# Designs tried in a protein design run: peptides against a protein of PDB entry 6TME. Part 230

Target 1, 324 residues: chain A of PDB entry 6TME
Amino acid sequence: NRLKRAYIALQAWKKAFYSDPFNTAANWVGPDVCSYKGVFCAPALDDPSVLVVAGIDLNHADIAGYLPPELGLLTDVALFHVNSNRFCGVIPKSLSKLTLMYEFDVSNNRFVGPFPTVALSWPSLKFLDIRYNDFEGKLPPEIFDKDLDAIFLNNNRFESTIPETIGKSTASVVTFAHNKFSGCIPKTIGQMKNLNEIVFIGNNLSGCLPNEIGSLNNVTVFDASSNGFVGSLPSTLSGLANVEQMDFSYNKFTGFVTDNICKLPKLSNFTFSYNFFNGEAQSCVPGSSQEKQFDDTSNCLQNRPNQKSAKECLPVVSRPVDCS
Target 2, 324 residues: chain A of PDB entry 6TME as posed
Amino acid sequence: NRLKRAYIALQAWKKAFYSDPFNTAANWVGPDVCSYKGVFCAPALDDPSVLVVAGIDLNHADIFGYLPPELGLLTDVALFHVNSNRFCGVIPKSLSKLTLMYEFDVSNNRFVGPFPTVALSWPSLKFLDIRYNDFEGKLPPEIFDKDLDAIFLNNNRFESTIPETIGKSTASVVTFAHNKFSGCIPKTIGQMKNLNEIVFIGNNLSGCLPNEIGSLNNVTVFDASSNGFVGSLPSTLSGLANVEQMDFSYNKFTGFVTDNICKLPKLSNFTFSYNFFNGEAQSCVPGSSQEKQFDDTSNCLQNRPNQKSAKECLPVVSRPVDCS

## One batch from the design tools (peptide; made by RFdiffusion4, then SolubleMPNN)

Design b2_p23_3_s3 (from b2_p23_3, 11 letters changed)
Fold by OpenDDE base, seed 3:
Structure b2_p23_3_s3 (fold): chain B 324 residues (1-324), chain A 23 residues (1-23)
Amino acid sequence: as target 1 above (324 residues)
Amino acid sequence: SDFEALAKAAGLPLKVNSTAAGS
């Protein structure tokens, strides 16, 4: 009996709660699991005459505890939303039995350990949100082989390089922000066919931006701020026909910010402050447009306010990194 | 999709329909 298995799983989970400040699991008593708060039942996909636990929603319950291995008995769960809790430990490998997993949201918790590779075992997964945790180590390249629509990795402890397999991703939204990723952005990034929003904020990324970024025709948000990028902005950025928000601030970029970039047709906000740019086109000057907002603060620009000193600029500007 | 129907039947909204980058 599927509901019996669900009962075993849910009772094991209740036992794994250290704190339930909103008494969310107070009604988790008895065999009628479909009446449990945060538990949602539906007719099974394989047999509509059978009622199964299809979803969990414990968002914002502030529950402290862990995920016990018995959760693997919830084999009919397609939606698992448990964000904004205080769950700790690791994601159980037993969740590999949840073959219908479609949306997995464990964001805003206290999970630790390596990337939860069990997520790679779910063939139908479309939404993965593991942001605001303490996951660490390398990002497995296989994550981008998944047919995901969204990948939220921000605010974790991931390190190492971004896998070259990123180009295989079909995701519209990908966030890497506030991790410890290092190395260059892979050239394969330009192959992300469905990409709308990508965020690299606050990592240890370095090197030159790949020219292939200019192939991201559907991108509306591109944020690479607070990294260690060097060299000039790729001229191919003029190809970002749909970019609305672009941020390169707090890097080590040099060279000239071109008219072709600042005149992008959909560009609304372009921040390139806190770099070492030594020139900008008139179209890039803050206040030059009513429709576009620019920030050129703390560069090496002449005749602009709030720029770096000559002492700070000269050593860097005189020795620009050649990205060719 | 089957999942959309399942979500509706279960009374759960799909988050994939409301994706936005957050940092």
Scores: peptide ipSAE 0.190, ipTM 0.854, DockQ to the pose 0.802
Fold by OpenDDE base, seed 1:
Structure b2_p23_3_s3 (fold): chain B 324 residues (1-324), chain A 23 residues (1-23)
Amino acid sequence: as target 1 above (324 residues)
Amino acid sequence: SDFEALAKAAGLPLKVNSTAAGS
């Protein structure tokens, strides 16, 4: 009995709660699991006459506890939303039995350990949100081989390089922000055909930006701020026909910010402050447009306010990095 | 899709329909 298995799983989970401040599991009593708060039932996909636990929604329940292995008995769950809790430990490998997993949201918890590779076992996974946890180590390259639409990795402890397989991703949104990723952005990034938003904020990324970024025709948000990028902005950025928000601030970029970037047709906000740019086109000057917002603060620009001193600029500007 | 139907039947909205980068 599928509901019986669900009962076992849910009761095991209730026992794994250390704190339930909103008494979410107070009604988790008896065999009628479909009446449990945060438990959602639906007709099974394989047999519409059978009712199964299809989804869990415990978002914002502030529950402290862990995920017991018995959760693997919830084999009909396609939606698992448990964000904004205080769950700790690791994601159980037993969740590999949840072959219908479509959306997995464990964001804003206290999970630890390496990337939850069990997520790679779900053939139909479309949405993965593991942000705001304490996951660590390298990102498995296989994550980008999956047909995901959204990949939220930000605010964790991930390190190492961004996998070259990123170009295989069909995701529309990917966040790497606030981790410890290092190395260069792979040139394969330009192959992300469905990408709308990508965020690299606050990592240890370095090197030159790949020219292939300009191939991201559908990108609306590109944020690479607070890294260690060097060199000039690629001229191919003129290809970002749909970019609205672009941020390169707090890097070590040099060179000239060109018209072809600042005149991008959908650009609404372009921040390139806190770099070592030594020139900008008139179209890049803050206040030059009513439709676009620019920030050129703390660069090496002549005749602009709030720029770095010559002492700070000269050592960097005089030794530009050749990205060619 | 089957998942959309499942979500609707379960009374759960799909997050894939509202995906945006953010903290």
Scores: peptide ipSAE 0.189, ipTM 0.862, DockQ to the pose 0.780
Fold by OpenDDE base, seed 2:
Structure b2_p23_3_s3 (fold): chain B 324 residues (1-324), chain A 23 residues (1-23)
Amino acid sequence: as target 1 above (324 residues)
Amino acid sequence: SDFEALAKAAGLPLKVNSTAAGS
């Protein structure tokens, strides 16, 4: 029966624990898996008279171990929350059998290997959190074909370019932060119709920002800091009617920071420090607004404090990148 | 949704509605 399969899976998992500091699995004894700490049962969707393991919550258990292939026997699990542990290894391919997977949170662990492509096999997946691991390699383009609401990829070892398929994403939140992504932000980004927050911080992204960013009408947080972006800020950024937090700091941007950007109606914090901007509108000057906070530190601005030297500025400012 | 009902029945909160970006 289904609970028997769950028992096999959970016992295999317990055996895969190297350390359980809080004795979370201490009561994982016997056939009554629904009484196991962190195991949650519910009536099956296909048969309400049958009780099944519907969810796992081992968040913050500090468990060291790995995910054994027997976890594929948990075929009724829709919620898998095991963040803030010390699980290592790879995500088992056998999890493809968990066709009801809705929320998958393995963040803050020690997982390695390529992107867990098994996540792409889950037809109903809505929430994917794999941040703060050691996943590496290319991001599969297919991830953005999924009807995900949230995609947390930050603090991993992902590399290569951001897939052009990003524009297909229906996610409200996407984080790329603190990886090794390179190349340009795809122009298709403007097609992310549900996007509220996107974070690119701390990658190796480069090139010009695409004009299509200005089409992100619902975005409230846009952080592209700590990359290698060049050129001027797109004038189309004036279209970000709902942006509240915007950070372009620690890049190689040049040109003029325009009034249209700094006067965005919902803008509360705009950081463009540590670039090579050679001009800014009065509305961009720190202290010019009571409701907006600006940081123009370490640019090539005239008559502003804490700017780069002429020696540092001249080589870059004199050779502006044409983004047209 | 069915998943929301399932989560409620299982006593698990959904994270879909709590989507603060990680930094």
Scores: peptide ipSAE 0.066, ipTM 0.805, DockQ to the pose 0.817
Fold by OpenDDE base, seed 5:
Structure b2_p23_3_s3 (fold): chain B 324 residues (1-324), chain A 23 residues (1-23)
Amino acid sequence: as target 1 above (324 residues)
Amino acid sequence: SDFEALAKAAGLPLKVNSTAAGS
């Protein structure tokens, strides 16, 4: 009996709660699991005459506890939303039995350990949100082989390089922000055919930006701020026909910010402050446009306010990195 | 899709087509 298994799972989970400040699980009593707060039932996909637990929504419940292995008994769950709680520990491997998993949101919790590889076992997963946790270690390259729409990884403790498989991703939104990723952005990034938004903020990424970024025709948000990128901006960035928000601030870029970049047709905000740029086109000057906002603060630009000193600029500008 | 139908039947909203804004 599927509901009996669900009952066992949910009761085990209730026992795993250390704190339930809103008494969310107060009504988690008795066999009628479909009446439980945050538990949602639906007719089973394989047998419409059978009622099953299809979803969990405990968002913003501020529950402290852990995910017990008995949650693997919730084999009919397609939606698992438990963000903004205080769940700790690891994501149990027993969740591999949830073969219908479609949306998995455990964001803003206290989860630890490596990337939850159990997420890779879900064949129909479309939405993955694990941001604002304490996950660590390497990002498995297989994550980008999945047909995901959204991948939220930001605000964790992930290390190592970004996998080359990123180009295989069909995701529209990917966030890497506020981790410990290092190395270069893979050249395969240009193959992300559905990409709309990508965020690299606040990592330890380095090297030159790959020219292939210019192939991201559908991208509206590209933020690579607060890293260690070097060299000139790729001329191919002129191909970003739909970019609205672009941020390269707080890096080590050099060279000239070109007219072709600043005149991108959909560009609304372009921040390239806190670098070592030694020139910019007139179209890049802050205040030059009413429809576009620019920030050129703290570069090596002549005749512009709030720039770095010659002493700070000379050692870097005189030794430009060749990305060709 | 089957998942959309399932979500509707369960009374849960889908989060696909999310944005990175505010992440």
Scores: peptide ipSAE 0.201, ipTM 0.861, DockQ to the pose 0.870

Design b2_p23_3_s4 (from b2_p23_3, 13 letters changed)
Fold by OpenDDE base, seed 5:
Structure b2_p23_3_s4 (fold): chain B 324 residues (1-324), chain A 23 residues (1-23)
Amino acid sequence: as target 1 above (324 residues)
Amino acid sequence: SDFEELAKAAGLELKVNSTASGS
């Protein structure tokens, strides 16, 4: 009996709660699991005459606890939304039995350990949100082999390089922000055919931006701020025909910010502050457009306010990095 | 899709239809 298995799983989970400040699981009593708050039942995909637990939504419940292995008994769950809790520990490998997993949102919790590789076992996964946790270590290259629409990894402890397999991703949104990623952005990034939004904010990424970024024709948000990028902005950025939000602030970029970038047709906000740019086109000057917002603060620009001192600029500007 | 139907039947909204970076 599928509901009986679900009962066992849910009771085990309730037992694994350390704190339930909103008494979310107060009604988790008895065999009628479909009446449990945050538990959603539906006819099974393989047998419409059978009622199964198809989804969990415990978002914003502020529950402290862990995910017990018995959750693997929830084999019919396709939607697992438990964000904004205080769940700790690791994602149990027993969740590999949840072969219908479609959306997995464990964001804003206290999960630890390496990347939850169990997510790679779900053949139909389309949405993965593990942001705002304490996951650490390397990002498995295989994550980008998944046919995901969204990959939210931000605000974790991931380290090492971004896998070159990123180019295989079909995701429209990918976030790497606020991790410990290092190295260069892979040149394969230009192969992300469905990419709309990508953010690298607040990592330890370095090197030159790959020219292949300019191939991201559908990208609307590109944020590479707060890293260690060097060199000039690629001229190929002129190819970002749909970019609306672009942020390169808080890096070590040098060179000239060109008209071709600042005149991008859909550009709404372009922030390139806190770099070492030594020139900008008139079209890049803040206030030059009513439709576009620019921030050129704290660069090495002449005749602009709030720039770095010559003492700060000279050591960097005089030694430009060749990205060729 | 089957998953959309399942979500609807379960009374849940799919998040894939409203994705943003949110970082």
Scores: peptide ipSAE 0.205, ipTM 0.865, DockQ to the pose 0.800
Fold by OpenDDE base, seed 3:
Structure b2_p23_3_s4 (fold): chain B 324 residues (1-324), chain A 23 residues (1-23)
Amino acid sequence: as target 1 above (324 residues)
Amino acid sequence: SDFEELAKAAGLELKVNSTASGS
């Protein structure tokens, strides 16, 4: 019965293919779905004597098509990996029936529409990768209520603010990069207890960095480059005991880059170029350390090469934003 | 975990084992 439902789903999906350059679905014929290329069967969790379709792996198949609603019949699927294809349309609501969903990777496709809220219905979801698509609109706050290990949202069309619920996230890796997010980073960010890597690159984020960033003791990668952040770097950044890669480049930061930041014990690379910093500690100067790499290019620093002109600096440096 | 065993039984590799950023 379960395999029969899977057969119906997979045949419907095959019919939804517009192009299959590698003939991935060429062997998708007959009732033996477990022999289908990219279809993986395993004993059911509720009954080891029953074989079910437990996973789909069509990664890098370059398939053009869409996800038909019949995919909701794949109720035993826990792993859905279909990255690097040309699937278009929306994620079907019928996938809510896939209650065992553990890893959902639809990255590098042509999906459109709002955030696929069906992902929020999966109680056991641990990995969500929807990067490199055309998803748009607001990010639902509920995404951070999920017990996810990784949240990949980068390279989409998401807009509006980052939800305050971000602090509830248990994810070790979160990427917001290359979207249209705006507003401030929520102060609740400091509550992300398991965070190792967070990337904000290439958004429309603005305002002051919250002091609470300094509470991210486990963070190894913090990239806020290519945004509209203003003000001074929070002094609390001295608390980032495990940060290795830090990037604040291409913003509108002002003030002084302190020793407390540049002497962070695990810091390997710190890029703060293309801002309006008017001073830096000696420990921040590129070449001052053999173990650390710094980039102070295109700031308002005195006696440093490749800095902004006085004409560019004066209007900004003379009117610093007070984040206190 | 049950899912790790399931993945192994199905011949799939879990992506949660990789902590590489998506940037």
Scores: peptide ipSAE 0.150, ipTM 0.827, DockQ to the pose 0.790
Fold by OpenDDE base, seed 1:
Formats: structure tokens, C-alpha cells, sequence
Structure b2_p23_3_s4 (fold): chain B 324 residues (1-324), chain A 23 residues (1-23)
């Protein structure tokens, strides 16, 4: 039966623990898996008279170990939350059998290898959190074809370009931060119809920002700081009617920061420090608004404090990148 | 949804309800 399979899986997992500092699995004894700490049972979706393991929550258990292939026997699991542990190795391919997977959180672990493509096999997946691991390589384009609500990829070792399929994503939150992504932000980004937050912090992204960013009407957080972006800020950014937090700091932007950007109606924080901007509207000046915070530090602005020297500015400002 | 009901029945809170990046 289903619980018997779960028992086999959970016992195999217990054996795969190298360290269990909080003795989380101490009560993982006997056939009554529903009594196991961190194991949650519910009536099966296909038969409410049958009790199944529907969820795992081992968050913050600091468990060292790996995920054995027997976890594929947990076929009724829809919620898999095992963040803040010390699990290592790869995500087992056998998890493809967990066809009800809805939320998969393996964040803050020690997983390695390429993107866990098994996540692409889950038809109902809405929440994917793999941040704070050591996943590497290319991001599969297919991730954005899925009807995900949240995609957390930050603090890994992902590289290559951001797939153009990003525009197909229905996600409200996507994080790319602290990886090794390179290339330009795809123009298709403007097609992300449900996007609320997107974070690109601390990558190797470059080129001009696409004008299509201005089509992200629902975005509240847009952070592109600590990259290699060049050129002027797109004038279409005036379309970000709901942006509250915007950060373009630590790039190579040039040109003029306009009123249309700084006067965005819901803008709370706008950081454009550590660039090569050579002008800003009065509305962009720090202290010009009580409701908005600006940081224009370390640019090429005249008559502003804490700016770059002429020696630093001239070589860049005199050679503006044409993004047209 | 079925998953919300399942989560509730299992005594788990859905993370999808949070729209914050938490980064």
C-alpha cells in the first residue's frame, strides 16, 4: 500500500542521514509513518478514504545526508520542504514519480550538479526554491514554460545566458541573484504578465537594458545591481507604475536619469549609485522627496557629492553606448 | 484548490502565498 511504500522511502532516507543534530528522525520507527516528525499525512486526492504522506517539512533541521532514490516511492507528496539542512549530492531522478509535486523547497543545502531537471517533470509545480546551493551550468529554457508562481535560483553557480523563454513565465517572483549569468536580459522579459519581483543582483549580465522592461506594469521590485549593464536607462521605465524598489547600482550605465523615472508613482527606493551617469533630474536628487529615497553616489554628476573623478568619468562618458 | 485543501489537511502552510523574493 501507499503507506508501506512511504515507510520504505523514509527508512531509506533515515539511513542516508550522516548527522541529525536535533534528532529529528529519532521517532522514525515503525510502520506509522504519519507519526514521524516532519512527515505529514492527509487523505489522498484520488481516494479520501486512504491516508497518504502528502508533505515533508524538515526545514531548519540541520540534517546532513543525501536524498536516496527510494524517495521516489513517496508518490503522494505534494509539498517537499527541506530547506536549511546540509543535504548534499544531486536531486534523485526518481522524484519524477512524485507527480503531485506542488512546492519543492530544497533551498539552503549543499546540493550540486546541473539544474535538477526532474523539476520539469512535475506538471503541477507552482513553487520552486533551489536557492543557496551549488547548482551549476545552464538554466534549462523549459523552466519558464512551466506554470510556476515562484522561481528562486539565487545563490548558486548557474551560468550562461538567461533563456529567451523567460517571457513565457507566469511567475510572480523570479530570482537570478548571485549566480554567473551572462549576456543580455532578453527582450521577451516584457511579456512576463504576472511578474511582481525580479532580481538580477550580482551576475555578469551586460548590454543595454531592453526597452520591454517598461511593460512590466505589475513589478514592485526590480533589482539589476552589480552587473555590467551599459547605456542609458530606457525611457520606457516610466511605465513601471507599481515599482517600489528599483536598483541599478554597480553597473556601467551612462546618460541622464530622467524625471519620468524618478517620479514613478509608487517608487520608494531608487538606487543608481556606482555608475557613470552624467546628469540627473532634480526629482532624482537624494533628499528631494520625503517619500522617496535616492542614492546617486559615485557617478559622474556635476555639483553632487561623492562622485567619481573626471579621470574616471571621461573615458566612459565620452564614449556613450548607443542602445538604439 | 485541491492543493490548498491538501496542505490544510496535512497541516502545512503553502509558501506560494508569499510573493516576496526574500533575497
Amino acid sequence: as target 1 above (324 residues)
Amino acid sequence: SDFEELAKAAGLELKVNSTASGS
Scores: peptide ipSAE 0.274, ipTM 0.889, DockQ to the pose 0.768
Fold by OpenDDE base, seed 2:
Structure b2_p23_3_s4 (fold): chain B 324 residues (1-324), chain A 23 residues (1-23)
Amino acid sequence: as target 1 above (324 residues)
Amino acid sequence: SDFEELAKAAGLELKVNSTASGS
């Protein structure tokens, strides 16, 4: 039966624990898996008279171990929350059998290997959190074809470019931060109609920002800091009617920071420090507004404090990148 | 949704509505 399969899976998992500091699995004994700490049962969706393991919550258990292939026997699990542990290895491909997977949170672990493509096999997946791991390689384009609401990829070892398919994403939150992504932000980004927050912090992204960013009408957080972006800020950024937090710091941007950007109606914080901007509108000057916070530190601005030297600025400012 | 009901029945909290960037 279904609970018997769950028992096999959970016992295999317990055996795969190297360390259980809080003795979370201490009561993982016997056939009554629904009594196991961190194991949650519910009536099956296909048969309410049958009790099944519907969820796992081992968040913050600091468990060291790995995910054995027997976890594929947990075919009724829709919620898998195991963040803030020390699980290592790869995500088992056998998890493809968990066709009800809705939320998958393996964040803050020690998982390695390529992107867990098994996540692509889950037709109902809505929440994917794999941040703070050691996943590597390219991001599969198909991730953005899924109807995900949240995609957390930050603090991994992902490389290569951001897929053009990003525009197909229905996610409200996407994080790329602290990886090794390179290349340009795809122009298709403007098609992310549900996007509220997107974070690119601390990658190796480059090129000009696409004008299509200005189409992100619902975005409240846009952080592209600590990359290699060049050129001027797109004038179309004036279209970000709901942006509250915007960060372009630690790039190689040039040109003039315009009034249209700094006067965005919902803008609360705008950081454009550590670039090569050679001018800014008065509305962009730190202290010019009580409701907006600006940081123009370490640019090539005239008559502003804490700017780069002329020697440092001249080679870059004199050779502005044309994004047209 | 069916998943919301499932989560409730299982005593789990859904994270799908989280908007925290976590960066």
Scores: peptide ipSAE 0.239, ipTM 0.868, DockQ to the pose 0.837

